# Ledger of designs, part 44: peptides against a protein of PDB entry 3C66

Target 1, 189 residues: chain A of PDB entry 3C66
Amino acid sequence: KSWANLFEKNDFFFRYKFYLEITAYTRGSDEQHLKWSGLVESKVRLLVMKLEVLAGIKIAHPFTKPFESSYCCPTEDDYEMIQDKYGSHKTETALNALKLVTDENKEEESIKDAPKAYLSTMYIGLDFNIENKKEKVDIHIPCTEFVNLCRSFNEDYGDHKVFNLALRFVKGYDLPDEVFDENEKRPSK

## One batch from the design tools (peptide; aimed at target 1 L20 D84 Y86 K171)

Design b2_p25_1 (made by RFdiffusion4)
Pose (drawn by RFdiffusion4):
Structure b2_p25_1 (pose): chain A 189 residues (1-189), chain P 25 residues (1-25)
Amino acid sequence: as target 1 above (189 residues)
Amino acid sequence: EEDSLLLKKKGNEISGDKMVFVPEE
């Protein structure tokens, strides 16, 4: 074999059938999003601990990098559709109605200056101890406990016209395009 | 296909789908 093989990219987004995504949103400024997403990102490891001790959870595997994007966001209505539509491959297409900030256009006049909404998503891949028969598995409490931990007493993130947090349980085939690079086909049926 | 489960926090409120599901084998 060769040294190139040892350094082959991991396959995180293919190895699990289930993922928990945690998303921080900011319809505000760059630094408002830096603090906000920074706080949320600092608590994600705690969700891993809370989840992983559960009977039923075989593993809660955090990915090492948040996925970041921002859109020009003129209206409150837009910010809301972003929260609604973002996170699932079935629905993320609706985001094409808004201008996405890219490597090419981040420097353009009508984009550099435009109000933006910011996203920061972390993924926890899940695997399960499948109990007895096909049964429901409830991980709601550790999710809400995580949400209650996303707070600061010296910084108000209460204005939801600005700051938002969301979690999704998304099956592997339904992961957002952003997690697969130019090479990789996405998982199927 | 099933829809993804969504849980939201807006200010001091938590809303959306309960994190309950059936794992596929």

Design b2_p25_1_s1 (made by RFdiffusion4, then SolubleMPNN; from b2_p25_1 with E1D K8V N12D M19F V22I E24D)
Fold by OpenDDE base, seed 5:
Structure b2_p25_1_s1 (fold): chain B 189 residues (1-189), chain A 25 residues (1-25)
Amino acid sequence: as target 1 above (189 residues)
Amino acid sequence: DEDSLLLVKKGDEISGDKFVFIPDE
C-alpha cells in the first residue's frame, strides 16, 4: 500500500504487526494536560527519527493525531490502575470500573467537579527487517532519551502525582478498541 | 508470547531488558 494510505486511521492500524504507544497522563486540570501532552507530542518525531536509524527497524511511522480520553479519577490508586491497564485490549476492560468522561456527560455536576485523569496517546507503527527477525532489536536508548527529554523540560513535570508518561509495545491484534471504528474488526492473531 | 509489553510506567527508570526483543511474524 502507498504511503498516502498510512495517513488514514483505518489503514494505519491494519498496516503494521507492531506498534509503540506513547501515552501522556495528567491527573489535574485540562490546561495542565494540554501543556504536558503538547510537549510530549512535539517530541515524538525525534523518537521516530532515532528508531528509524536502528538496523532492525525498517520503518517507524507515526500516526499524526493523538487519541484523547479522560476518566473520573478520585484516588491515586485509580490513577495507578489506569496507567497499568490502558493501552492493551486484554487489560483495558478494567477501565470500565471508572467513569469515562464524554461530551454528553462532562457537564454533569458529579463529573464536572470530579478529579480527572487525562490521556493523550500517540502511535508509531513499526516494520522490522525480515533478514533481522532472528536478531534482537534494542530500542532502549531512543526511548530513554525521549522520556528524559520530556521529563526534564520543566521541573513541574517531575511531579508523578500529576504528570506521567508511558511507553507500550503492542501487537496489532491487541491494540485498544479506541483505534477502531464500531464497524471495524480488529486484526486476528 | 506477550501481546503487549508496558516498557515505561510513569516515565521512571527504564530497565534495558524490557526494550530488547525479537519481533515475531
Scores: peptide ipSAE 0.274, ipTM 0.844, DockQ to the pose 0.628
OpenDDE base, seeds 1, 2, 3, 4: peptide ipSAE 0.257, 0.272, 0.279, 0.285; ipTM 0.840, 0.847, 0.848, 0.853; seeds 1, 2, 3, 4 fail the geometry check

Design b2_p25_1_s2 (made by RFdiffusion4, then SolubleMPNN; from b2_p25_1, 7 letters changed)
Fold by OpenDDE base, seed 2:
Structure b2_p25_1_s2 (fold): chain B 189 residues (1-189), chain A 25 residues (1-25)
Amino acid sequence: as target 1 above (189 residues)
Amino acid sequence: DEDALKLVKKGNEISGDKMVFIPDK
């Protein structure tokens, strides 16, 4: 059964206590982002496979659809801010200082020709073998390998001024608002 | 409140948090 059929959006972000967020960032053209994000997305399954075989991980389930967003990003500092603040409910409000590009505003003259930061975020729900012992789970190696795999695929992806990749481990209550529908209540702590 | 762990690669360097955690029940 394809993973795609296992997850109705509605339950995915409530099903797990922990999530791994994989965000591809591009400050450049939409075409550049499509190539970069597409590459990253294509490799997520490899990361999942590496996570699933770890003794501490019971389940690693990818959400099959990326979350797409873009911001007007006039400066490098804005791009750094996006990379710093995105992916956590605690910090995402800082992004309100930037103009979110939407289908409604993308044709506005002030937005159309403005520098953009594009974001594509993939989510992996994680369930752990919580035995009675608080054992450390180490996902650093597979995550690092994944980042290296993506970044090394093309030399152009080494340009951190344009292309970035972040992995964030978050709790369900700290997921970005984008993963919840307007009528959905964020998971409590 | 354990803050979110973040792994970032800037250029050729991987920086950020070590992706090691203790899952809370």
Scores: peptide ipSAE 0.260, ipTM 0.801, DockQ to the pose 0.823
OpenDDE base, seeds 1, 3, 4, 5: peptide ipSAE 0.027, 0.024, 0.028, 0.027; ipTM 0.612, 0.614, 0.644, 0.620; seed 4 fails the geometry check

Design b2_p25_1_s3 (made by RFdiffusion4, then SolubleMPNN; from b2_p25_1 with E1D S4A L6K K8Y M19F)
Fold by OpenDDE base, seed 1:
Structure b2_p25_1_s3 (fold): chain B 189 residues (1-189), chain A 25 residues (1-25)
Amino acid sequence: as target 1 above (189 residues)
Amino acid sequence: DEDALKLYKKGNEISGDKFVFVPEE
């Protein structure tokens, strides 16, 4: 399949058995998040390049569009909960306990001035080289380099109360609902 | 969780397994 097909959401999130999720979190202003997420997004291609050269990885393809959401996040515990529960279909229902910020509700008095947690998530589809055996692939080096690159870019990004970065390895059937259209059936196990 | 391996959280904090396991065909 051509590179162009990777821009089609429906093709991308059904194509691979495995995905790497990269989520930038910000509990602060939208401006802070824009800078942080923009930085993270700008480095994803470097991570892809490092993944591609690993012998166990046949393909590493990024989905170029970030998935963005924001929640009212009045407490640090809420922020921890978001970071714990987000990124897996199995756990994402816990996020329903928080108020999702939408264009329709963002001007409500209870939401407008409330502390926010912003999320931007990038996805990398992974195809592995399987040689008739259960294989082990170590992606710690490229992932660590990526995290270090993002976190070290600005001293402010060291403040985990505000800025966070998570990498999650997920199977296609456990992708968050956000990656599918309303009427799409998620991949089977 | 076998289905969702969180490798990194809160910057450089590593929480995942050392290896990603690819199942046999």
Scores: peptide ipSAE 0.078, ipTM 0.686, DockQ to the pose 0.554
OpenDDE base, seeds 2, 3, 4, 5: peptide ipSAE 0.035, 0.086, 0.027, 0.150; ipTM 0.665, 0.703, 0.622, 0.744; seeds 2, 3, 5 fail the geometry check

Design b2_p25_1_s4 (made by RFdiffusion4, then SolubleMPNN; from b2_p25_1 with E1D L6V K8R M19F V22I E24D)
Fold by OpenDDE base, seed 5:
Structure b2_p25_1_s4 (fold): chain B 189 residues (1-189), chain A 25 residues (1-25)
Amino acid sequence: as target 1 above (189 residues)
Amino acid sequence: DEDSLVLRKKGNEISGDKFVFIPDE
């Protein structure tokens, strides 16, 4: 398969057994989110470079398009719940308790004026060296450095009531529903 | 959860799982 096909959604989310999800969260304005998520997205390439040099990692391949979603988020507890439950098929059903903002409903008065949580998620497909399958892979250092880099860029991004960042390591069968089309079958375990 | 590891930073503290694993076949 050509490298070009790896950037197609349908091939990307079936190609790897493991994925790293990077989610930027904002409980505030769309303008605040655009700045925050744009910063995080701009640094993903640095994380990829740090992952690729690890002996246990054969390939770290970023998906180039972020996934965008937003929820009505009236409380801080709701915002914590979003950050806890998002990014795994096993836990994402808890988000059904919140109102998803869509193009169809965004102009409703109850949604338009409501506090919102915005999410932007980047995916990295991971392939590991077979010879090293018995060896521990440590990606904690580069991931921690990445989080610190993003959070330290501006003092405003230190406000965890507004801006948050999470990294999730997931198996392909536990990817969120958002990465699959309606006609696509989720990878089996 | 054995199927996912999560790393978060809340304020000045990083919380969550250590991203150290053995890739399963």
Scores: peptide ipSAE 0.256, ipTM 0.807, DockQ to the pose 0.742
OpenDDE base, seeds 1, 2, 3, 4: peptide ipSAE 0.209, 0.216, 0.211, 0.212; ipTM 0.789, 0.789, 0.785, 0.788; seeds 2, 3 fail the geometry check

Design b2_p25_2 (made by RFdiffusion4)
Pose (drawn by RFdiffusion4):
Structure b2_p25_2 (pose): chain A 189 residues (1-189), chain P 25 residues (1-25)
Amino acid sequence: as target 1 above (189 residues)
Amino acid sequence: EDAEGEPFLSTNPNLENVPFVFKLL
């Protein structure tokens, strides 16, 4: 074999059938999002611990990098549809109605200056100890405990016209395009 | 199909929250 094989990219977004995504939103400034997403990102490891000790959770595997994007966001209505539509491949297409900030256009006049909404998503891939028969598995408490941990006493993130946090349980075939690079086909049926 | 349910949780009051409960197939 060769050195190139050792350094082959991991296949995180293909190896699990289930993912928990944690999303920090900011309809505000760049530094408002830096602090906000920074706080949320700092608590994600705690969710891994809370989840992984559970009977039923075989593994809670965090990915090493947040997925980031921002859109020009004129209206409150837009910010809301972003939160509603972002996260699932079934629905993320609706985001095409808004202008996405890219490598090419981040420097353009009507974009550099426009108000923006910012997203930061972390992924925890899940695998399960499948109990007995096909049963429901409830991981709600550790999720809400995680949410309650996303706070600061010296910084108010209470204005939800600005700051928001969301979690989704998303099957592998339904992961957002952003997680698969130019090479990779996405998982199927 | 591997599972049933689409759990969702948000701090946005204008969105419906669904408990993180789902069925494994």

Design b2_p25_2_s1 (made by RFdiffusion4, then SolubleMPNN; from b2_p25_2, 7 letters changed)
Fold by OpenDDE base, seed 2:
Structure b2_p25_2_s1 (fold): chain B 189 residues (1-189), chain A 25 residues (1-25)
Amino acid sequence: as target 1 above (189 residues)
Amino acid sequence: KLFEGEPFLTTNPKLKNVPFVFTLL
């Protein structure tokens, strides 16, 4: 299938065994999040380019659209929990303790004026070159460079009370439910 | 070949980072 077909949601989250999940977090305003997530998103292509040239990486393919979510986040501990639990099917159920902001509930007074954590999540599908007998694939450098690049863009993005960035290596069967349509079955182990 | 570990990198200082180093088993 052409590269163009990889941008269709339908096969992307089934095509790879491994994904790099990149989440921009903002506990603040929607405007702050838009700037932060937009910056992070703009840099994902640079990360992809750095991954593609690694001898252990056969393919690094970005999904083109972010996944957007927001939660009522009254405390710093809630914000920490979101950052710890989000992005894995194993742990995402912990987020059910928080109020997910939806189009249906966003105008409720209890939600409208509540502190919020905003999340924008990008995915990179990874295929590894296992044949090259290298016992180790190290993507730590490009991932760290990416994080540093995003955070160094503006001093405000150094404030971890407001802005955070996380990268998670996720197996296809551990992808969050958000990536699958209601009729799609999660990949098996 | 199973990748062991769950590499995780975060800017939150309260959360533990796990290096993005994969051992190809």
Scores: peptide ipSAE 0.667, ipTM 0.903, DockQ to the pose 0.763
OpenDDE base, seeds 1, 3, 4, 5: peptide ipSAE 0.662, 0.662, 0.663, 0.665; ipTM 0.902, 0.901, 0.902, 0.901

Design b2_p25_2_s2 (made by RFdiffusion4, then SolubleMPNN; from b2_p25_2, 7 letters changed)
Fold by OpenDDE base, seed 2:
Structure b2_p25_2_s2 (fold): chain B 189 residues (1-189), chain A 25 residues (1-25)
Amino acid sequence: as target 1 above (189 residues)
Amino acid sequence: KLFEGEPFLTTNPKLENIPFVFTLL
């Protein structure tokens, strides 16, 4: 299938066994998040390029659209919990303890003025070249460089109380529910 | 199994980082 077909949601989250999930977190204003997430998103292409040239990676394909979510986040502990639990089907249910901000509830007085954590999540589908008898695939370097690149862009992005960035290696069957449509069956192990 | 563990990199100093190193088995 052509590259164009990789950007269709319906097949992307079933096509790969492995995904790199990149989440930009902001506990602050929507404007702060827009700037931060926009920066992170702009750099994902550079990460993809660095991944594609690794001998252990056969394919690194980005999903072109971020997933956006926000939670009422009254405490730093809640913000830590979001960063710990988000992005995996195994742990995402812990986020049910927090109020998800939706278009239906965002104007509620208790939600409107509440501290929020904003999340923008990008996905890279990964196919590994197992046939290359290299004992190890190391993507730590490009991932670390990516994080450093994003954080070094502005000093404000060094404030982990407001801005965070996480990369998670996720198996297709452990992808969060948000990537699947209501009628889609989660990939089996 | 090609991938053991769940590599995780975060800027949050309170969360543990797990290196993105995969052993091809």
Scores: peptide ipSAE 0.648, ipTM 0.901, DockQ to the pose 0.735
OpenDDE base, seeds 1, 3, 4, 5: peptide ipSAE 0.645, 0.644, 0.645, 0.646; ipTM 0.901, 0.899, 0.899, 0.899

Design b2_p25_2_s3 (made by RFdiffusion4, then SolubleMPNN; from b2_p25_2, 7 letters changed)
Fold by OpenDDE base, seed 2:
Structure b2_p25_2_s3 (fold): chain B 189 residues (1-189), chain A 25 residues (1-25)
Amino acid sequence: as target 1 above (189 residues)
Amino acid sequence: KLFEGEPFLTTNPKLENKPFVFTLL
C-alpha cells in the first residue's frame, strides 16, 4: 500500500503491534499550546527519519493528524497525573477524575476560566525487524535527541510547569480509546 | 518475540523515565 493510504485513519491503529506515542502537554494558554505542539509536530518527521534508519526498525510510519484534548487542570498534581496516566488504555480511566473540556462544556463558567492542560498526541506505527539477529533495538537515542531538540528550541519550553513532552511505547491493544471510532473494536492481545 | 518494559520518556522530573530499549527474542 502506498504511503498515501497510511494516512487514512481506517486501519492505521490496527496495522502495527507497536506504536510510539508522542504527547505535547501545555498547562497554560491555548496560544502557548499551539506554539509548543506545532513545534513538536514539526519535528516528528525528523524522529521518523531517525527511526527508519535503525536496523531493528522495519517501518516507522507517522499518523499525520494529532489528537487534541484538554482537561481542567487546577493543580500541578493534576498535571502530573495527566502526564502519568494519559496514553495507555490501562491508565486513561484515571483521567475521568478530571473534567474533559469539550465543545459542549467549554463555555461553562467553571471551565472557561479554569486552568487547563492541553494535549496534542502524535502516533508512529512501528514494525520491528526481528529477522535481524541484533539482540537489541535501541530507540532511546533518537527519542532523547527528539525531546532535546524540541525543548532546546525555546528557553520557555524548558519550564516543565508549563510545557512537557512525553514519549510512550504502546502496544496496539493498549492504545487510548481516542484513536478508535465508536464502532471500532480494540485490537486483541 | 519483542521483550519490552514500558518505555516512557518524559520531561517531567517527577516521573520516572524508562529507556526505549527492546530485546528481540
Scores: peptide ipSAE 0.645, ipTM 0.899, DockQ to the pose 0.700
OpenDDE base, seeds 1, 3, 4, 5: peptide ipSAE 0.639, 0.641, 0.641, 0.641; ipTM 0.898, 0.900, 0.901, 0.899; seed 4 fails the geometry check

Design b2_p25_2_s4 (made by RFdiffusion4, then SolubleMPNN; from b2_p25_2, 7 letters changed)
Fold by OpenDDE base, seed 4:
Structure b2_p25_2_s4 (fold): chain B 189 residues (1-189), chain A 25 residues (1-25)
Amino acid sequence: as target 1 above (189 residues)
Amino acid sequence: KEFEGEPFLTTNPKLENKPFVFTLL
C-alpha cells in the first residue's frame, strides 16, 4: 500500500491509540512563524526515523499536513497559557478565553494590529510492541535530540519569548477538536 | 491497554517538562 493511502485525515486520527504532537509556536510575525514552523516540519521525518528504531515502537507514522492556528496574544502570560493548554481536548477549552484568528475576523482592527501567537502542529501516530502486560517505553532521548536540532539551526530560535517548540504525548480520545471534522465522533476510551 | 503518564517536553522555561518515559499497560 502506498504511503499516500496511510495519510488520509479521516482514518489517521482513528487508527492509533497514541499520538505524538509536535507544535511550533511563534509570538511574532507570520513570516517568522513560516520560517520556524517550516524548519520544524522539515525535521519531523528525522524524529520518525529515530522513533521507528526503538524496540518498544512498532510503527511511527507522521501525518503529512500541519494544523495551522493563530490567536490574539497580547501578553507573555497568554503565550504561556497557549503553550500549556493547547494539544489536549481536556485543556483546550481554556483557549476559549483568547480570540482565535480566522479568515472571517482577521481584517477586524482589533485583530489585525494585535500581537499574535501562531501555531503549527504535526502529528505522529504511534503503535507499540507491547509483549507484556506492563512495558516501559522511553522516547525522551529522540524527542530531546529533535528539539535541540530545531533550536540549534538558528540562534534566533533560542529566544523563548518568540519561538517555542513543544512535544506532547496524547491518547486518541484526547486529541484536539481541530483534527476531527464536524461530522466525526472523537474516539472513545 | 492503559497509558500511565502525560509526557510533555517544551522549550518554554516557565512550563514543567514531564519526561517521555511512560508505561503501557
Scores: peptide ipSAE 0.640, ipTM 0.911, DockQ to the pose 0.833
OpenDDE base, seeds 1, 2, 3, 5: peptide ipSAE 0.632, 0.637, 0.636, 0.637; ipTM 0.908, 0.911, 0.911, 0.910

Design b2_p25_3 (made by RFdiffusion4)
Pose (drawn by RFdiffusion4):
Structure b2_p25_3 (pose): chain A 189 residues (1-189), chain P 25 residues (1-25)
Amino acid sequence: as target 1 above (189 residues)
Amino acid sequence: LESHGFLKSDGNGKILEDDFDIWLE
């Protein structure tokens, strides 16, 4: 074999059938999003611990990098549809109605200056100890406990016209395009 | 089986929306 093989990219977004995504949103400024998403990101490891001790959770595997994007966001209505539509491949297409900030256009006049909404998503891939028969598995408490941990006493993130946090349980075939690079086909049926 | 989960909150931990349901084969 060769050195090139050792350094082959991991296949995180193909190896699990289930993912928990944690999303920090900011309809505000660049530094408002830096602090906000920075706080949320600092707590994600705690959710891994809370989840992984559970009977039923075989593994809660965090990916090493947040997925980041921002859109020009004129209206409150837009910010809301971003939160609604973002996260699932079934629905993320609706985001095409808004202008996405890219490598090419981040420097353009009507974009550099436009108000923006910011997203930062972290993925925890899940695998399960499948109990007995086909049964419901409830991981709600550790998810809400994680949410309650996303706070600061010296910084108010209470204005939800600005700051928001969301979590999604998304099956592998339904992961957002952003997680698969130019090479990779996405998982199927 | 169908499974989904969605949870939304403000920055102070107030739950704004909760629709969480996971079923495993």

Design b2_p25_3_s1 (made by RFdiffusion4, then SolubleMPNN; from b2_p25_3, 9 letters changed)
Fold by OpenDDE base, seed 1:
Structure b2_p25_3_s1 (fold): chain B 189 residues (1-189), chain A 25 residues (1-25)
Amino acid sequence: as target 1 above (189 residues)
Amino acid sequence: VESYGFLKADGNGNILEEDWNILLD
C-alpha cells in the first residue's frame, strides 16, 4: 500500500502484526506538554529511518497523526500507573480508575484546576522479513538511539516527575482501544 | 513466551526502565 493511505486511519491498525508505539508523557501544563511532545514527535521520522535499515525489518510505516489523551493525575503514584499501564490492551483497564479529561468535562471545577498527565502517542507499523526460522530483531538499538535524539539539555526536561517518553513493542491484538473506532473489532490473536 | 519490548526514559535521555525480548517465529 502507498504512503498516501497512511495519512488516514483506514486499516493501518489492522495492516501489521507488530507495532512500535512512542509516547510522550507530561505531568504539568498543556503548554509544557505541547513543547515536549512536539520535540518527541519531530524525531519520529528519524526513528523510522533507523528501523527501515535494521536487519529483519521489511517495512516501518509511521501513522501520521498522534493520539492525544489526558487524565486527572493528583498523585505521583497515579502518574507512574499511567506510564506503566498505558499502551497495552492487557493493562489499559487500570486507567479506568482515573478521570479522563474530555472536551465535555474539562471545565468542571474538579477537573479544571486538577493536576493532569498529558499523553501523545505515535505509532509505527512493522513488517518483518521472517525466514523459515526463529529470528531475533534488535529493535532496542534504534529505540535507544531515539531516546538520545530526543535528549534535551533543558534542565526542566530532566525532571522525570514531569517529563518522560516511552517506547513499547506490541502486537496488533494488544493495541490500545484508542486506535479503533467503536464499530471496529480489534485484531484476534 | 511472547515477544515484548519496553523502554522508558526522561528528557535528558536517562533510561529509567528497559525490558526487551523480541523473538519472531
Scores: peptide ipSAE 0.718, ipTM 0.956, DockQ to the pose 0.794
OpenDDE base, seeds 2, 3, 4, 5: peptide ipSAE 0.507, 0.707, 0.705, 0.718; ipTM 0.924, 0.954, 0.954, 0.957; seed 5 fails the geometry check

Design b2_p25_3_s2 (made by RFdiffusion4, then SolubleMPNN; from b2_p25_3, 9 letters changed)
Fold by OpenDDE base, seed 1:
Structure b2_p25_3_s2 (fold): chain B 189 residues (1-189), chain A 25 residues (1-25)
Amino acid sequence: as target 1 above (189 residues)
Amino acid sequence: SESYGFLKADGNGNILEEDWHILLD
């Protein structure tokens, strides 16, 4: 397959056994989220570069587009719940307890003025270069550097009540439903 | 909250061990 085919949604989320999810969270305004998520997205390429130099990683390939969602988030507990439950098929059903903001409902009075949590998620497909031996791949350093890079860019991004960043390792069969079309079957275990 | 992953894999690329560290501060 050509490099161009790797940017197709249909192939990307079936191509790799493992994915790294990078989610930028904002409990605040749309403007705040736009700035925060934009910053995070702009640094993903640097993370990819750092992952690629790890001996155990053969390929680190970012998906080109973020996945966007927002929820009514009236409390800090709701915000913590979102951060805990989002990013895994196993746990994402818990998010159904919150009101998802959609184009159809965003103008409703109860939603329009409600506190919101915004989510932008980037995906990196991972192919490991494991030889005939058991190996350990430590992504702590690249991930820490990435988080520090994002958080240190602006003093405001140090406020964990507003801005958060999560990096989650996920198997293909446990990817969130958002990455698949309605007619697509998720990868099997 | 921020999460970091540590992976151990076999020769076939199967994950043998997965550990996550969450920064709570």
Scores: peptide ipSAE 0.032, ipTM 0.654, DockQ to the pose 0.046
OpenDDE base, seeds 2, 3, 4, 5: peptide ipSAE 0.030, 0.030, 0.029, 0.028; ipTM 0.654, 0.626, 0.630, 0.626; seeds 3, 4 fail the geometry check

Design b2_p25_3_s3 (made by RFdiffusion4, then SolubleMPNN; from b2_p25_3, 11 letters changed)
Fold by OpenDDE base, seed 4:
Structure b2_p25_3_s3 (fold): chain B 189 residues (1-189), chain A 25 residues (1-25)
Amino acid sequence: as target 1 above (189 residues)
Amino acid sequence: SESYGFLQADGNGNILKEDFNLILD
């Protein structure tokens, strides 16, 4: 299957009611993040394959391009906050307490040499075979297996103060603002 | 109940936080 040509960006984030977000976090150098996020991204297709075979999942389609962001992250508590709040529209406003690194500000003295948290996020759109209201679909196992698949490529990735991985199940109306263009209206509940 | 899911781990697959409840309407 060629996933790259399935959806345009705007269509993809309106197509599904549910999404799985996979975010690689790095509090360190951009070089460290490039290696870590690259590894995680390389395994996403394997997660898709595992999701596709679940009885309750009709479709699992990846959006093939990652979303990249970085924040000034002066403390470990800030790093934990980022990991807790990122990936949901209802909680992402908490990130406003941190300085988002942009092309416009990256050369500022207060930002250039500041500790940073880097984020790379992949999205999987999910369609379910719902037979009854309140039907349960368990994606815990494949998600855990995915995390395990990212094991043992480099022992340095065991340092959770630097490298982290999060998977978040999110409804379409609660997707982060980053997935929508400025003129797009997010899906309603 | 509300559908939600979260899994957080380090690079070695050690689970730091997890909470999944996927109930579809």
Scores: peptide ipSAE 0.237, ipTM 0.812, DockQ to the pose 0.817
OpenDDE base, seeds 1, 2, 3, 5: peptide ipSAE 0.197, 0.223, 0.042, 0.218; ipTM 0.784, 0.804, 0.586, 0.800

Design b2_p25_3_s4 (made by RFdiffusion4, then SolubleMPNN; from b2_p25_3, 9 letters changed)
Fold by OpenDDE base, seed 2:
Structure b2_p25_3_s4 (fold): chain B 189 residues (1-189), chain A 25 residues (1-25)
Amino acid sequence: as target 1 above (189 residues)
Amino acid sequence: VESSGFLKADGNGNILEEDWNLLLE
């Protein structure tokens, strides 16, 4: 099953009420991040498969392209802040305190050699078939399983100061700005 | 409380933080 042809970016982030975000974090080199994020990304389809068969989930559709970002991250506290604030519109403004690395600024002397936090984020659109609006869906189960799947058995990934993985459940109106084009208005609450 | 969910783990699969409150509206 190829999801690549199923979705266009222009409507994906408006199509669902709920999204699951999977973010691989790396405070280190770009090479380290490529390996780590690649591992995480390679497992996302397995998470989707588990979500698709979970009771209460009607649809689980991945957006197949990761969102890539990186920040100058001079301290461990900054790294914790990134992991705490990223992935939600209501909190992402805190990231403005950090320097976003862009193609335009990456060669600046103050940025080029600065410690970086790299982020790769995958999105899964979710539609639920719930009988009761107050019904709890055990989405945490496949999410926990996914974390285990991303376990590399490589001791190099065991340093939480460098490599982390986060899953976040968000509503469409609380998606990060990165998923919308400049001319797009985010979904209303 | 609005539906929310969060899980953070290290690269070794250790769960560092987890909070799930999915009351789907």
Scores: peptide ipSAE 0.647, ipTM 0.937, DockQ to the pose 0.791
OpenDDE base, seeds 1, 3, 4, 5: peptide ipSAE 0.055, 0.049, 0.303, 0.035; ipTM 0.631, 0.625, 0.855, 0.597; seeds 3, 5 fail the geometry check

